# Peptides against a protein of PDB entry 8PQO, part 25

Target 1, 252 residues: chain A of PDB entry 8PQO
Amino acid sequence: VLLKEYRVILPVSVDEYQVGQLYSVAEASKNETGGGEGVEVLVNEPYEKDGEKGQYTHKIYHLQSKVPTFVRMLAPEGALNIHEKAWNAYPYCRTVITNEYMKEDFLIKIETWHKPDLGTQENVHKLEPEAWKHVEAVYIDIADRSQVLSKDYKAEEDPAKFKSIKTGRGPLGPNWKQELVNQKDCPYMCAYKLVTVKFKWWGLQNKVENFIHKQERRLFTNFHRQLFCWLDKWVDLTMDDIRRMEEETKRQ

## One batch from the design tools (peptide; made by RFdiffusion4, then SolubleMPNN)

Design b1_p10_4_s3 (from b1_p10_4, 6 letters changed)
Fold by OpenDDE base, seed 3:
Structure b1_p10_4_s3 (fold): chain B 252 residues (1-252), chain A 10 residues (1-10)
Amino acid sequence: as target 1 above (252 residues)
Amino acid sequence: PLDMSSLFKL
């Protein structure tokens, strides 16, 4: 098991981020070639549990068309089906990813708290002290180009070049986070993403767990760079506007 | 051929 807490600081409020996240997910989904192919939505419903209220989703990603024919033919039943269960109770979110074949030997869990701070809270997910000792905190700086793979880099998605016309935020210089503290008119937040990766297959545990974390970090970095650089597209949208966009995306 | 970033941006 490998645990890392990714802390993503953004020059937006927690309330703004709720809109921006949903917009950016919808927009990113439209931009993916073959987006939605092999995705089955089993459940999409409101839930209430232990005082937590939100939206529950259960999706299956069928990978049969995304692997070579020989892999598909040799794969055990359920090995190419990935289940994603998500509980979105913003500002808290939890996603659990499992595989039918691997059962308890495979788990990706992503738990996110969105807080109006600069990533200074310790153990925001309230782990037991012994478990918390094993968590590596990883800060993602959306303005740091060195954290972006060359193949992922786009100038139009570079926070160090972007300036919001609507809000005046950006471009983000090397010390932008420290400068935020002195700018009373600029809101800020941190997304605390606790990622738990479990891959128990003998001889592959460390390799696969580290690989998955590398992919998650890449995903979070690119997504939040997009979210910020798309600020002018979503900052004036309402939740009703977002719901309309989500419905339009489902029809494509 | 499998891009995990494309799957989990949804």
Scores: peptide ipSAE 0.043, ipTM 0.759, DockQ to the pose 0.149
Fold by OpenDDE base, seed 2:
Structure b1_p10_4_s3 (fold): chain B 252 residues (1-252), chain A 10 residues (1-10)
Amino acid sequence: as target 1 above (252 residues)
Amino acid sequence: PLDMSSLFKL
């Protein structure tokens, strides 16, 4: 098991982020070719549990079309089906990813708290001390070009170049996080993303767990760079606007 | 609503 807490600081409020996240997810999904291919939505319903109220989704990602034919032919039954269960009770979210074949031997869990701070809270997910001591805190700086793979880099998605016309935020210089404290009119938040990866297969555990974390970090980095650079597209939208956009997208 | 999970398009 490999635990890392990714802390993504953004010059947006927790309330703004709720809109921006949904917008950016939708937009990113449009940019991905085959975005809905092989995705089965089993459940999409409101839930209430233990005082947590939100939206529950259960999706299956069928990877059969995304792997070479020989892999598909050799793969055990269920090995290419990824189950994603998500509890979205913003500002808290939890996603659990499992595989039908590996069962308890595979888990990706992503638990996110969105807090109006600069990523300074320790153990926001309230892990036991013994578990918390094994968590690596990883700060994602959306302005840091060195954290972006060259193949992922786009100038239009570079927070160090972007200036929001609507908000005046950006560009984000090397010390932007420190400068935020002095900018009374600029909101900020941190997404604390505790990522638990378990891949219990002898000889491959560390390799796969580290690989998954690498992909998650890459995803979080690119996504939040987009989210910020798309600020002018979503900052004036309401949650009702987002809901309408989602419903319109479902009808297409 | 699309959650962050929808970003896990493998």
Scores: peptide ipSAE 0.068, ipTM 0.811, DockQ to the pose 0.372
Fold by OpenDDE base, seed 1:
Structure b1_p10_4_s3 (fold): chain B 252 residues (1-252), chain A 10 residues (1-10)
Amino acid sequence: as target 1 above (252 residues)
Amino acid sequence: PLDMSSLFKL
């Protein structure tokens, strides 16, 4: 098991981020070819549990069409089905990813708290001390170009170049987080993303777990760079606007 | 409901 807490600081409020996240997910999904193929939504309903109220989703990603024919032919039953269960009780969210074939030998869990701070809270997910001591805290700086792969870099998605016309936020210089403390009119937040990866195959555990973390970090970095650089597109939208956009997308 | 998880290029 490999645990890392990714802390993403953004010059947006927790309330703004709720809209921006949903918009940016929708926009990024539109830009991806084949975004709906092989995805089955089993459940999409409100839930109430342990004082949490939110939306529960259960999706299955069918990978049969995404792997070579020889892999599909040799794959055990359920090996190419990935289950995603998500509990969205913003500002808290939890996602659990499992595989039918691997059962308890495979888990990706992503637990996120969105807090109106600069990533200074320790153990926001309230882990036991023995578990918390094994968590690596990883700060993602959306302005740091060195954290972005050359193949992922786009100038229009560079926070160090972008300036929001609607809010006046940006561009983000090397010391933007320190400067933010002195800017009373600029909101800020941190997304604390505790990622738990378990892959219990002898000889491959460390390799696969590290690989998955590398992919998650890459995803979080690119996504939040987009989210910030798209600020002028979503900052004036309401949650009702987002819901309408989601409904329109489902009808296509 | 689009979650950030939907961005996983599977």
Scores: peptide ipSAE 0.068, ipTM 0.809, DockQ to the pose 0.403
Fold by OpenDDE base, seed 5:
Structure b1_p10_4_s3 (fold): chain B 252 residues (1-252), chain A 10 residues (1-10)
Amino acid sequence: as target 1 above (252 residues)
Amino acid sequence: PLDMSSLFKL
């Protein structure tokens, strides 16, 4: 088991991020070729449990059409079906990813708290001390180009070059986080993403767990760079606007 | 192909 807490600091409020995240997920999904192919939505319903209220989703990602024929022929039954269960109770979210073939030998869990701070809280997910001491804290700086792969880099998605016309935020210089303290009118938040990766197969545990974390870090970095650089597209939208856009997308 | 990238954004 490998645990890391990714801390993503953004010059937006917790309330703004709720809209921006939903917009950016939708936009990113449109940009992906073959987006939605092989996705089965089993459940999409409101839930209430232990005082937590939100939206529960259960999706299956069927990867059979996404892998080469020889992989499909060699793959055990259920090995290419990925289950995603998500509990969205913003500002808290939890996602659990499992595989039918691997069962208890494979788990990805992502637990996120969105807080109006600069990533300074320790153990925001309230782990036991023995578990918390094994968590690596990883700061993602959306302005740091060195954290972006050359193949992923786009100038229009560079926070160090972008300036929001609507809000005046950006460009983000090398000391942008420290400068936020002096900018009383600029909101800020941190997304604390505790990622638990479990892959129990002997000899492959460390390789697979580290690989998954590398992919998650890459995803979080690129996504939040996009979210910030798309600020002028979503900052004036309401949650009702987002809901309408989602309904229109489902009808197409 | 469908990238699992959308899954981990939640």
Scores: peptide ipSAE 0.048, ipTM 0.774, DockQ to the pose 0.195

Design b1_p10_4_s4 (from b1_p10_4, 5 letters changed)
Fold by OpenDDE base, seed 3:
Structure b1_p10_4_s4 (fold): chain B 252 residues (1-252), chain A 10 residues (1-10)
Amino acid sequence: as target 1 above (252 residues)
Amino acid sequence: PLNFFELFKL
Protein backbone atom coordinates (compact mmCIF):
# COMPACT_ATOMS: atom_id res chain seq x y z
CA VAL B 1 0.00 0.00 0.00
CA LEU B 2 1.30 3.44 -0.95
CA LEU B 3 -0.31 6.60 0.42
CA LYS B 4 0.35 10.15 -0.69
CA GLU B 5 -1.51 13.36 0.08
CA TYR B 6 -1.43 15.73 -2.85
CA ARG B 7 -1.97 19.34 -1.86
CA VAL B 8 -3.06 21.61 -4.69
CA ILE B 9 -3.16 25.31 -3.83
CA LEU B 10 -5.31 27.50 -6.06
CA PRO B 11 -6.08 31.23 -6.20
CA VAL B 12 -9.84 30.57 -6.05
CA SER B 13 -12.34 30.19 -3.22
CA VAL B 14 -13.82 26.87 -2.11
CA ASP B 15 -17.18 28.07 -3.43
CA GLU B 16 -15.69 29.09 -6.79
CA TYR B 17 -13.89 25.76 -7.07
CA GLN B 18 -17.15 23.83 -6.87
CA VAL B 19 -18.27 25.46 -10.11
CA GLY B 20 -14.83 25.41 -11.71
CA GLN B 21 -14.27 21.73 -11.02
CA LEU B 22 -17.54 20.64 -12.56
CA TYR B 23 -17.03 22.89 -15.57
CA SER B 24 -13.45 21.74 -16.09
CA VAL B 25 -14.32 18.05 -15.78
CA ALA B 26 -17.01 18.47 -18.42
CA GLU B 27 -14.73 20.49 -20.69
CA ALA B 28 -11.76 18.15 -20.32
CA SER B 29 -13.98 15.14 -21.05
CA LYS B 30 -15.21 16.76 -24.27
CA ASN B 31 -11.63 17.38 -25.35
CA GLU B 32 -10.61 13.75 -24.85
CA THR B 33 -11.39 11.86 -28.03
CA GLY B 34 -12.41 8.26 -27.36
CA GLY B 35 -13.41 9.00 -23.79
CA GLY B 36 -16.70 7.51 -22.66
CA GLU B 37 -16.62 4.37 -24.79
CA GLY B 38 -17.46 1.39 -22.64
CA VAL B 39 -18.69 3.43 -19.68
CA GLU B 40 -21.75 2.04 -17.95
CA VAL B 41 -23.50 4.08 -15.26
CA LEU B 42 -25.05 1.66 -12.78
CA VAL B 43 -26.06 4.14 -10.08
CA ASN B 44 -26.46 7.89 -9.91
CA GLU B 45 -28.43 8.92 -6.83
CA PRO B 46 -28.37 11.20 -3.80
CA TYR B 47 -27.14 9.69 -0.55
CA GLU B 48 -27.14 10.57 3.12
CA LYS B 49 -24.82 8.81 5.56
CA ASP B 50 -23.37 9.86 8.92
CA GLY B 51 -24.43 13.46 8.34
CA GLU B 52 -22.78 13.52 4.90
CA LYS B 53 -25.13 14.44 2.05
CA GLY B 54 -24.16 14.20 -1.57
CA GLN B 55 -24.36 12.36 -4.86
CA TYR B 56 -23.33 8.72 -5.21
CA THR B 57 -22.26 7.30 -8.56
CA HIS B 58 -21.26 3.79 -9.57
CA LYS B 59 -19.73 3.39 -13.02
CA ILE B 60 -18.15 0.48 -14.82
CA TYR B 61 -15.40 1.07 -17.33
CA HIS B 62 -15.27 -1.77 -19.83
CA LEU B 63 -11.75 -1.89 -21.23
CA GLN B 64 -12.26 -4.75 -23.72
CA SER B 65 -12.14 -2.40 -26.71
CA LYS B 66 -9.10 -0.55 -25.35
CA VAL B 67 -6.72 -3.50 -25.04
CA PRO B 68 -5.06 -5.60 -27.76
CA THR B 69 -7.03 -8.59 -29.00
CA PHE B 70 -4.60 -11.08 -27.50
CA VAL B 71 -4.97 -9.45 -24.06
CA ARG B 72 -8.75 -9.52 -24.38
CA MET B 73 -8.68 -13.18 -25.36
CA LEU B 74 -6.44 -14.17 -22.45
CA ALA B 75 -7.96 -11.88 -19.81
CA PRO B 76 -9.93 -13.64 -17.06
CA GLU B 77 -13.58 -12.75 -16.63
CA GLY B 78 -13.95 -9.36 -14.99
CA ALA B 79 -10.27 -8.47 -15.41
CA LEU B 80 -11.09 -5.74 -17.94
CA ASN B 81 -13.93 -4.21 -15.91
CA ILE B 82 -13.05 -1.34 -13.61
CA HIS B 83 -15.59 -0.16 -11.07
CA GLU B 84 -15.62 3.45 -9.94
CA LYS B 85 -17.70 4.35 -6.90
CA ALA B 86 -17.82 8.02 -6.04
CA TRP B 87 -19.34 9.97 -3.17
CA ASN B 88 -19.50 13.67 -3.96
CA ALA B 89 -20.44 15.65 -0.87
CA TYR B 90 -18.55 18.83 -1.71
CA PRO B 91 -16.38 20.10 -0.09
CA TYR B 92 -15.63 16.42 0.63
CA CYS B 93 -15.27 13.83 -2.15
CA ARG B 94 -14.33 10.16 -2.20
CA THR B 95 -13.64 7.90 -5.17
CA VAL B 96 -12.95 4.18 -4.92
CA ILE B 97 -11.67 2.24 -7.92
CA THR B 98 -11.72 -1.56 -7.94
CA ASN B 99 -11.44 -4.45 -10.38
CA GLU B 100 -13.74 -7.48 -10.46
CA TYR B 101 -10.95 -9.98 -11.00
CA MET B 102 -8.37 -8.63 -8.57
CA LYS B 103 -10.94 -8.06 -5.80
CA GLU B 104 -9.14 -7.06 -2.59
CA ASP B 105 -5.74 -7.13 -4.29
CA PHE B 106 -6.41 -3.87 -6.13
CA LEU B 107 -7.65 -0.55 -4.79
CA ILE B 108 -7.32 3.09 -5.72
CA LYS B 109 -8.97 5.43 -3.24
CA ILE B 110 -8.99 9.21 -3.64
CA GLU B 111 -10.34 11.26 -0.76
CA THR B 112 -10.44 15.03 -1.15
CA TRP B 113 -11.08 17.85 1.27
CA HIS B 114 -11.32 21.36 -0.09
CA LYS B 115 -10.23 23.89 2.53
CA PRO B 116 -9.86 27.70 2.50
CA ASP B 117 -6.16 27.59 3.40
CA LEU B 118 -2.70 27.34 1.86
CA GLY B 119 -2.20 23.61 2.41
CA THR B 120 -1.01 23.98 6.00
CA GLN B 121 -3.35 21.52 7.71
CA GLU B 122 -1.87 18.21 8.82
CA ASN B 123 -3.95 15.03 8.72
CA VAL B 124 -7.09 16.73 7.40
CA HIS B 125 -8.48 13.26 6.59
CA LYS B 126 -8.13 12.24 10.27
CA LEU B 127 -6.05 9.11 9.78
CA GLU B 128 -4.77 7.18 12.76
CA PRO B 129 -1.30 8.37 13.79
CA GLU B 130 0.27 5.08 12.73
CA ALA B 131 -1.21 5.45 9.25
CA TRP B 132 -0.52 9.18 8.95
CA LYS B 133 3.21 8.75 9.57
CA HIS B 134 3.39 6.73 6.33
CA VAL B 135 1.72 9.41 4.19
CA GLU B 136 3.96 11.50 1.98
CA ALA B 137 2.70 15.06 1.52
CA VAL B 138 3.22 16.20 -2.07
CA TYR B 139 2.70 19.83 -3.02
CA ILE B 140 1.56 20.48 -6.57
CA ASP B 141 2.45 23.94 -7.85
CA ILE B 142 0.30 24.72 -10.87
CA ALA B 143 2.66 27.51 -11.92
CA ASP B 144 5.76 25.29 -11.94
CA ARG B 145 6.41 24.26 -15.54
CA SER B 146 9.00 21.72 -14.40
CA GLN B 147 6.17 19.60 -12.96
CA VAL B 148 4.54 19.32 -16.40
CA LEU B 149 5.57 16.81 -19.02
CA SER B 150 6.59 18.40 -22.30
CA LYS B 151 3.94 16.37 -24.14
CA ASP B 152 1.24 17.77 -21.82
CA TYR B 153 2.38 21.38 -21.96
CA LYS B 154 0.13 23.92 -23.67
CA ALA B 155 0.79 27.64 -23.56
CA GLU B 156 -2.94 28.40 -23.25
CA GLU B 157 -3.02 26.19 -20.12
CA ASP B 158 0.05 27.77 -18.48
CA PRO B 159 -0.84 29.61 -15.24
CA ALA B 160 2.47 31.48 -15.46
CA LYS B 161 1.21 33.14 -18.66
CA PHE B 162 -2.54 33.36 -18.09
CA LYS B 163 -4.24 36.47 -16.74
CA SER B 164 -7.93 36.42 -15.94
CA ILE B 165 -9.75 39.35 -17.50
CA LYS B 166 -12.78 38.94 -15.25
CA THR B 167 -10.95 38.60 -11.92
CA GLY B 168 -7.51 40.08 -12.59
CA ARG B 169 -5.88 36.92 -11.15
CA GLY B 170 -2.60 35.77 -12.69
CA PRO B 171 -0.18 35.36 -14.15
CA LEU B 172 1.23 33.20 -11.36
CA GLY B 173 4.88 34.03 -10.75
CA PRO B 174 7.39 31.88 -8.85
CA ASN B 175 6.29 33.32 -5.49
CA TRP B 176 2.55 33.51 -6.20
CA LYS B 177 1.55 31.46 -3.13
CA GLN B 178 3.46 33.73 -0.75
CA GLU B 179 2.00 36.79 -2.45
CA LEU B 180 -1.57 35.52 -1.91
CA VAL B 181 -1.29 36.22 1.81
CA ASN B 182 -0.84 39.92 1.05
CA GLN B 183 -3.59 40.08 -1.58
CA LYS B 184 -6.75 40.61 0.45
CA ASP B 185 -8.95 40.54 -2.64
CA CYS B 186 -7.67 37.21 -3.98
CA PRO B 187 -9.27 34.11 -2.46
CA TYR B 188 -7.31 30.90 -2.06
CA MET B 189 -7.90 27.26 -1.23
CA CYS B 190 -6.19 23.91 -1.06
CA ALA B 191 -7.45 20.61 -2.38
CA TYR B 192 -6.10 17.92 -0.04
CA LYS B 193 -6.17 14.72 -2.07
CA LEU B 194 -5.30 11.60 -0.11
CA VAL B 195 -4.54 8.87 -2.62
CA THR B 196 -4.34 5.28 -1.42
CA VAL B 197 -3.02 2.74 -3.91
CA LYS B 198 -2.97 -0.99 -3.25
CA PHE B 199 -1.70 -3.54 -5.76
CA LYS B 200 -1.01 -6.94 -4.20
CA TRP B 201 0.71 -8.84 -6.97
CA TRP B 202 4.03 -10.33 -5.94
CA GLY B 203 7.00 -8.65 -7.55
CA LEU B 204 4.93 -5.83 -9.08
CA GLN B 205 3.45 -4.08 -6.03
CA ASN B 206 5.87 -1.19 -5.68
CA LYS B 207 6.26 -0.68 -9.42
CA VAL B 208 2.53 -0.52 -10.12
CA GLU B 209 1.70 1.53 -7.02
CA ASN B 210 4.33 4.12 -7.91
CA PHE B 211 3.16 4.15 -11.52
CA ILE B 212 -0.44 4.82 -10.50
CA HIS B 213 0.66 7.64 -8.20
CA LYS B 214 2.68 9.14 -11.05
CA GLN B 215 -0.41 9.10 -13.25
CA GLU B 216 -2.60 10.60 -10.52
CA ARG B 217 -0.11 13.40 -9.92
CA ARG B 218 0.05 14.09 -13.65
CA LEU B 219 -3.74 14.21 -13.85
CA PHE B 220 -4.11 16.53 -10.86
CA THR B 221 -1.42 18.84 -12.18
CA ASN B 222 -2.86 19.15 -15.67
CA PHE B 223 -6.46 19.40 -14.49
CA HIS B 224 -5.82 22.23 -12.06
CA ARG B 225 -3.72 24.14 -14.58
CA GLN B 226 -6.72 23.91 -16.93
CA LEU B 227 -9.16 24.87 -14.18
CA PHE B 228 -7.24 28.05 -13.43
CA CYS B 229 -6.62 28.99 -17.06
CA TRP B 230 -10.35 28.49 -17.79
CA LEU B 231 -11.32 30.82 -14.92
CA ASP B 232 -12.95 33.40 -17.19
CA LYS B 233 -15.15 30.68 -18.71
CA TRP B 234 -16.66 29.47 -15.44
CA VAL B 235 -16.24 32.14 -12.73
CA ASP B 236 -19.56 33.83 -13.56
CA LEU B 237 -21.48 30.54 -13.75
CA THR B 238 -23.73 29.40 -10.93
CA MET B 239 -24.35 25.87 -9.74
CA ASP B 240 -27.70 26.08 -11.51
CA ASP B 241 -25.88 26.96 -14.73
CA ILE B 242 -23.64 23.90 -14.26
CA ARG B 243 -26.62 21.65 -13.61
CA ARG B 244 -28.29 22.92 -16.77
CA MET B 245 -25.11 22.29 -18.77
CA GLU B 246 -24.86 18.75 -17.36
CA GLU B 247 -28.46 18.01 -18.32
CA GLU B 248 -27.86 19.37 -21.81
CA THR B 249 -24.78 17.15 -22.12
CA LYS B 250 -26.74 14.06 -21.05
CA ARG B 251 -29.17 14.67 -23.89
CA GLN B 252 -26.40 14.61 -26.49
CA PRO A 1 -21.62 13.49 -13.62
CA LEU A 2 -18.19 12.75 -15.08
CA ASN A 3 -15.55 11.46 -12.71
CA PHE A 4 -11.80 11.96 -12.86
CA PHE A 5 -11.11 8.40 -13.96
CA GLU A 6 -12.69 9.22 -17.32
CA LEU A 7 -9.98 11.82 -17.79
CA PHE A 8 -7.29 9.17 -17.65
CA LYS A 9 -6.22 8.48 -21.19
CA LEU A 10 -6.90 4.78 -21.11
Scores: peptide ipSAE 0.053, ipTM 0.785, DockQ to the pose 0.440
Fold by OpenDDE base, seed 2:
Structure b1_p10_4_s4 (fold): chain B 252 residues (1-252), chain A 10 residues (1-10)
Amino acid sequence: as target 1 above (252 residues)
Amino acid sequence: PLNFFELFKL
């Protein structure tokens, strides 16, 4: 098991982020031709549990079309089906990813708290002290180009170059986080993303767990760079606007 | 909802 808490600081409010996240997910999904292929939505319903109220989704990702033919032919039954269960009770979210074949031997859990701070809270997910000792805190700086793979880099998605016309936010310089404290009119938040990766396979555990974390970090970095650089596209949208957009997308 | 896997683009 490998645990890391990714802390993504953004010059947006927690309320803004809710809109921006949904918009950016939708936009990113549109940009991925075939991204919806092999996605089965089993459940999409409101839930209420233990004082948590939100939206529950259960999706199956069928990877059969996304892997080479030889992998598909050799893959055990269920090995190419990934289940994603998500509890979205913003500002808290939880996603649990499992595989039919590996069962308890594979888990990706992503628990996110969105807080109106600069990533200064320790153990926001309230882990047991012994468990928390094993969590690596990883700060993602969306302005730091060195954290972005060259193949993922786009100038139009570079927070160090982007300036929001609508909000005046950006570009994000090297000290942008420290400057936020002095900018009374600029909201900020941190997404605390506790990622638990379990891959119990002899000889491959560490390799796969580290690989998954690397992909998660890459994803979070690129996504939040996009989210910020798309600020002018979503900052004036309401949650009702987002819901309409989601409904329109479902009808296509 | 964070369609995390949709974002993974695997």
Scores: peptide ipSAE 0.062, ipTM 0.800, DockQ to the pose 0.554; fails the geometry check
Fold by OpenDDE base, seed 5:
Structure b1_p10_4_s4 (fold): chain B 252 residues (1-252), chain A 10 residues (1-10)
Amino acid sequence: as target 1 above (252 residues)
Amino acid sequence: PLNFFELFKL
């Protein structure tokens, strides 16, 4: 098991981020070829548990069409079916990813708290002290080009170049986080993403767990760069606007 | 509605 807490600081409010995240997820998905193919939605319902209230979703990703033929032919039954269970109780979210073949030997869990701070809270997910000692805290700086792979870099998604016309935020210089403390009129937040990766396969555990974390970090970095650079597209939208957009997308 | 795993671009 490998645990890392990714802390993504953004010059947006927690309330703004709720809209921006949903917009950016929808927009990023439109840009992906084959989005929706092989996705089965089993459950999509409101839930209330232990004071947490939100939306629960259970999806299956059927990867048979997404892998090379030789992988499909060699894959055991259920090995290409990925289950995603998600609890969205913003500002708290939890996603659990499992595989039918691997059962308890494979787990990706992503738990996110969105807080109106600069990533200074320790153990925001309230882990036991012994478990917390094993968590690496990883800061993602959306303005730091060195954290972006050259193949992922786009100038239009560079926070160091972008300036929001609607809000005046950006561009983000090397010391933007420190400067933000002195800017009373600019909101800020941190997304604390605790990622738990478990892959119990002898000889491959560490390699696969580290690989998954590398992909998660890459995803979080690129996504939040996009979210910020798309600020002018979503900052004036309401949650009702987002819901309408989601309904329109379902009809297509 | 797209969930988080849909962002993984698998």
Scores: peptide ipSAE 0.059, ipTM 0.791, DockQ to the pose 0.415
Fold by OpenDDE base, seed 1:
Structure b1_p10_4_s4 (fold): chain B 252 residues (1-252), chain A 10 residues (1-10)
Amino acid sequence: as target 1 above (252 residues)
Amino acid sequence: PLNFFELFKL
């Protein structure tokens, strides 16, 4: 098991981020051709549990069409079905990813708290001390080009170049986080993403767990760069606007 | 929430 807490600081409010996240997920999904193929939505309903109230989703990603024919032919039953269970009780979210074949030997869990701070809270997910001591804190700086792979870099998604016309935010210089403390009119937040990766196959555990974390970090970095650079597209939208957009997308 | 499907496209 490998645990890391990714802390993503953004020059947006917690309330703004709720809209921006949903917009950016929808936009990213549209930009990626074939994003709907092999996705089955089993459940999408409100839930209430242990004082947590939100939206529960259960999706299956069928990977049979996404792997080479020889892999598909050799894959055990259920090996190419990925289950995603998500509890969205913003500002808290939890996602659990499992595989039918691997059962308890494979888990990706992503737990996110969105807080109106600069990533200074320790153990925001309230882990036991023994568990918390094994968590690596990883700061993602969306303005740091060195954290972006050359193949993923787009100039229109570079926070160091972008300036929001609607809000005046950006471009984000090298010291943008320190300067933010002095800018009373600029909101800020941190997304604390505790990622738990479990891959219990002898000889491959560390390699696969580290690989998954690298992919998660890459995803979080690129996504939040997009979210910020798309600020002018979503900052004036309401949650009702987002719901309408989601409904329209479901009808297509 | 971030769709896991985005991970497969990277």
Scores: peptide ipSAE 0.060, ipTM 0.791, DockQ to the pose 0.729

Design b1_p10_5_s1 (from b1_p10_5, 7 letters changed)
Fold by OpenDDE base, seed 3:
Structure b1_p10_5_s1 (fold): chain B 252 residues (1-252), chain A 10 residues (1-10)
Amino acid sequence: as target 1 above (252 residues)
Amino acid sequence: MELLYRLAGT
């Protein structure tokens, strides 16, 4: 098991982020060719449990069409089905990813708290002290180009170049986070993403767990760079506007 | 990639 807490600081409020996140997910989905193929939504309903209230989704990703024929023919039953269960109780979110074949030997869990701070809280997910000792805190700086793979880099998605017309935020210089503290008119938040990866197959555990974390970090970095650079597209949208966009995206 | 963006949004 490998745990890392990714901390993404953004020059937006927690309330703004709720809109921006949903917009950016919808927008990114539109830009993906072949998006939605092999995705089955089993459940999409409100939930309430232990004082947590939000939206629960259960999706299955069928990968049969995404692998070569010989892999599909040799794959055990359930090996190419990935289950995603998500609890969205913003500002808290939890996603659990499992595989039918691997069962308890495979787990990706992503738990996120969105807080109006600069990523300074320790153990925001309230882990036991012994467990918290083993968590690596990883800071993602959306303005740092060195954290972006060359193949992923786009100038129009570079926070160090972007200037928001509507809010005046950006571009983000090398010391933008420190300067933010002195800018009373600019809101800020941190997304604390605790990622738990378990791949309990002999000889492959460390390699696969580290690989998955590398992919998650890449995803979080690119996504939040987009989110910020798309600020002018979503900052004036309401939640009702977002819901309409989500429905339109589902139809494509 | 859509899967990845959905994961990022949750």
Scores: peptide ipSAE 0.053, ipTM 0.795, DockQ to the pose 0.774
Fold by OpenDDE base, seed 5:
Structure b1_p10_5_s1 (fold): chain B 252 residues (1-252), chain A 10 residues (1-10)
Amino acid sequence: as target 1 above (252 residues)
Amino acid sequence: MELLYRLAGT
């Protein structure tokens, strides 16, 4: 088992982020080839448990059409079906990813708190002290080009070059986080993303767990760079606007 | 993995 807490600082408020995240997910999905193909939504309903209220979703990702034929033919039954269970109680979210074939030998859990701070809180997910000692805190700086793979880099998605016309935020210089303290009119938040990866196959545990974390870090970095650089597209939208957009997309 | 995480947010 490998645990890391990714801390993503953004020059937006917790309330703004709720809209921006939903918009950016929708936009990113449109840009991906084969987006939504092989996705089966089993459950999508409100939930209430232990004082937590939100939306619960259960999706299956069928990867049979997304892998080469020889992989599909050699794959064990259930190996290409990924289950995603998500509890969205913003500003808290939890996602659990499992595989039918691997059962208890495979788990990806992503738990996120969105807080109006600069990523300074320790153990925001309230882990036991012994467990917390084994968590690596990883800071993602959306303005740091060195954290972006060359193949992923786009100038129009570079926070160090982008300036929001609507809000005046950006570009983000090398010391942008420290400078936020002096900018009373600029909101900020941190997404604390505790990622738990379990892969219990002997000889492959460390390799696969580290690989998954590398992919998650890459995803979080690119996504939040996009979210910020798309600020002018979503900052004036309301949650009602987002809901309408989602309903329109479902009808198409 | 990218698609999985992005779709989880909705």
Scores: peptide ipSAE 0.052, ipTM 0.784, DockQ to the pose 0.380
Fold by OpenDDE base, seed 1:
Parts: structure tokens; C-alpha cells; sequence
Structure b1_p10_5_s1 (fold): chain B 252 residues (1-252), chain A 10 residues (1-10)
């Protein structure tokens, strides 16, 4: 098991981020080829548990069409079905990813708190001390180009170049986080993403767990760069606007 | 969040 807490600091408020996240997810999905292909939504309903209220979703990603034929033919039953269960009780979110074939031997869990701070809280997910001491805290700086793969880099998605017309935020220089403290008119938040990866196959555990973390970090970095650079597209939207957009997308 | 979908599409 490998645990890391990714801390993503953004020059947006917690309330703004709720809209921006949903918009950016939708926009990113539209830009990807095969949008919705192989995705089955089993459940999408409100939930209430232990004082937590939010939206619960259960999706299955069918990977059969996304792997080479020889892999599909040799894959055990259920090996190419990935289950994603998500509890969205913003500002808290939890996602659990499992595989039918691997069962208890595979888990990706992502727990996120969105806080109006600069990533200074320790153990925001309230882990036991023994567990917390094994968590690596990883800061993602959306303005740091060195954290972006060359193949992923787009100038129009570079926070170091972007300036929001609607809000005046950006561009983000090397010391943008330090300067933010002195800018009373600019909101900020941190997404604390505790990622737990378990892959219990002998000889492959460390390799696969590290690989998955690398992919998650890459995803978080690129996504939040996009989210910020798309600020002018979503900052004036309401949650009702987002809901309408989602419904329109479902009908297509 | 469609996290896995984004990973697969990238």
C-alpha cells in the first residue's frame, strides 16, 4: 500500500472551485476521443450516511474495446471491468476504484478535502498517527512548468502565461503563492487529495503502485492547470448552469 | 469526478 497526499493550491475560492471542477471535468471529457464509450452508470442518487450528505455514483468502465484484441482474448472474466464508486459531499469527496477480477488485491482510493487555506493543515483526513507518518505530502504547483510533461504542455493552459480578464487573476509567477497572502482581493484554496493505492501482486506491487501515483499526479497537475486557465469560462456560472450543461450532455 | 475516464483518455 502506498499513500500520498497531493496538495493543490489554487487562486480560487472553495465555492468557485465547486463550479470550476465540474465545468473542467465536462470540458476535458468533451475534448477526449470516445467520450462516454464503455462507461456504464449504475447508480446516481443522493445519499445520507453518518451525517454526510451528497451525491453517490457508481460507474463501470468497460475496457474491452480499449485494449488490444490479444489482451481482450486472454483477459480473465472481470479483469477489464473497473468500478468507480464516488461520494460527492463537497467540500469533501471520496472515490473508490476497484476491479472485479482482482477484488481485494486492487484498490485506488482518493479522498479530497477542499479547504480555504494554503495547504498548511496536517492530517486533514484524520488518519491515525501510525498511518499518517507513512503519508508523503506532495505539493503540486500549477505554475511550475517543470512538473508538466512536454507532451502535455499547451501554452493556452499555462498558468504562468494566462491572465483572467474577468477576475484579473494571473499570470502566476514563481512566487505567486507567497504573493497571494498579501492580495486581500484574491481568494485561495487547497485541495488535499489523499490517494491510497493498493496492488497486491507479488513482484509488481511497488512498480504498479508507483506507476498509478505517477499517473494520478500527472492528471491532477494537468487538470488544475486547465481549471485555472479556463477561469473566465466558468467563473460566472452557477451550479444550476452546470446541472443544465450536464443534462444537455446526457441527451447527446 | 470521472477520474478513471480522464486517465484512460489521456
Amino acid sequence: as target 1 above (252 residues)
Amino acid sequence: MELLYRLAGT
Scores: peptide ipSAE 0.048, ipTM 0.772, DockQ to the pose 0.215
Fold by OpenDDE base, seed 2:
Structure b1_p10_5_s1 (fold): chain B 252 residues (1-252), chain A 10 residues (1-10)
Amino acid sequence: as target 1 above (252 residues)
Amino acid sequence: MELLYRLAGT
């Protein structure tokens, strides 16, 4: 098991982020070829449990079309089906990813708290001390180009170049996070993303767990760079606007 | 939600 807490600081408010996240997910999906292909939504309903109230989703990602034919032909039953169970009680979210074949031997859990701070809280997910000591805190700086793979880099998605016309935010210089403290009119937040990866396969555990974390970090980095650089596209939208957009998309 | 949604689109 490998745990890392990714802390993504953004010059947006917690409330803004809720809109921006949903928008950016939708937009990113449109930019991907085959967006939504092989995704089966089993459950999408409100939930209430232990004082937590939100939306529960259960999706299956069928990867059969995403792998080479020979892999598909050799893959054990269920090996190419990924289950995603998500509890969205913003500002808290939890996602649990499992595989039908691996069962208990595979887990990706992503627990996110969105807080109106600069990523300074320790153990925001309230882990036991013994567990927390094994968590690596990883700061993602969306303005740091060195954290972006060259193949992922796009100038139009570079926070160090982007200037929001609507908000005046950006470009984000090297010390942008420190400067936020002095910018009274600029909101900020941190997404604390505790990622738990378990891959119990002898000889491959560490390799796969580290690989998954690498991919998660890459995803979080690119996604939040996009989210910020798309600020002018979503900052004036309301949650109601987002809901309407989602409904319209479902009808297409 | 973010991760797998993008993964499925890739």
Scores: peptide ipSAE 0.048, ipTM 0.773, DockQ to the pose 0.186

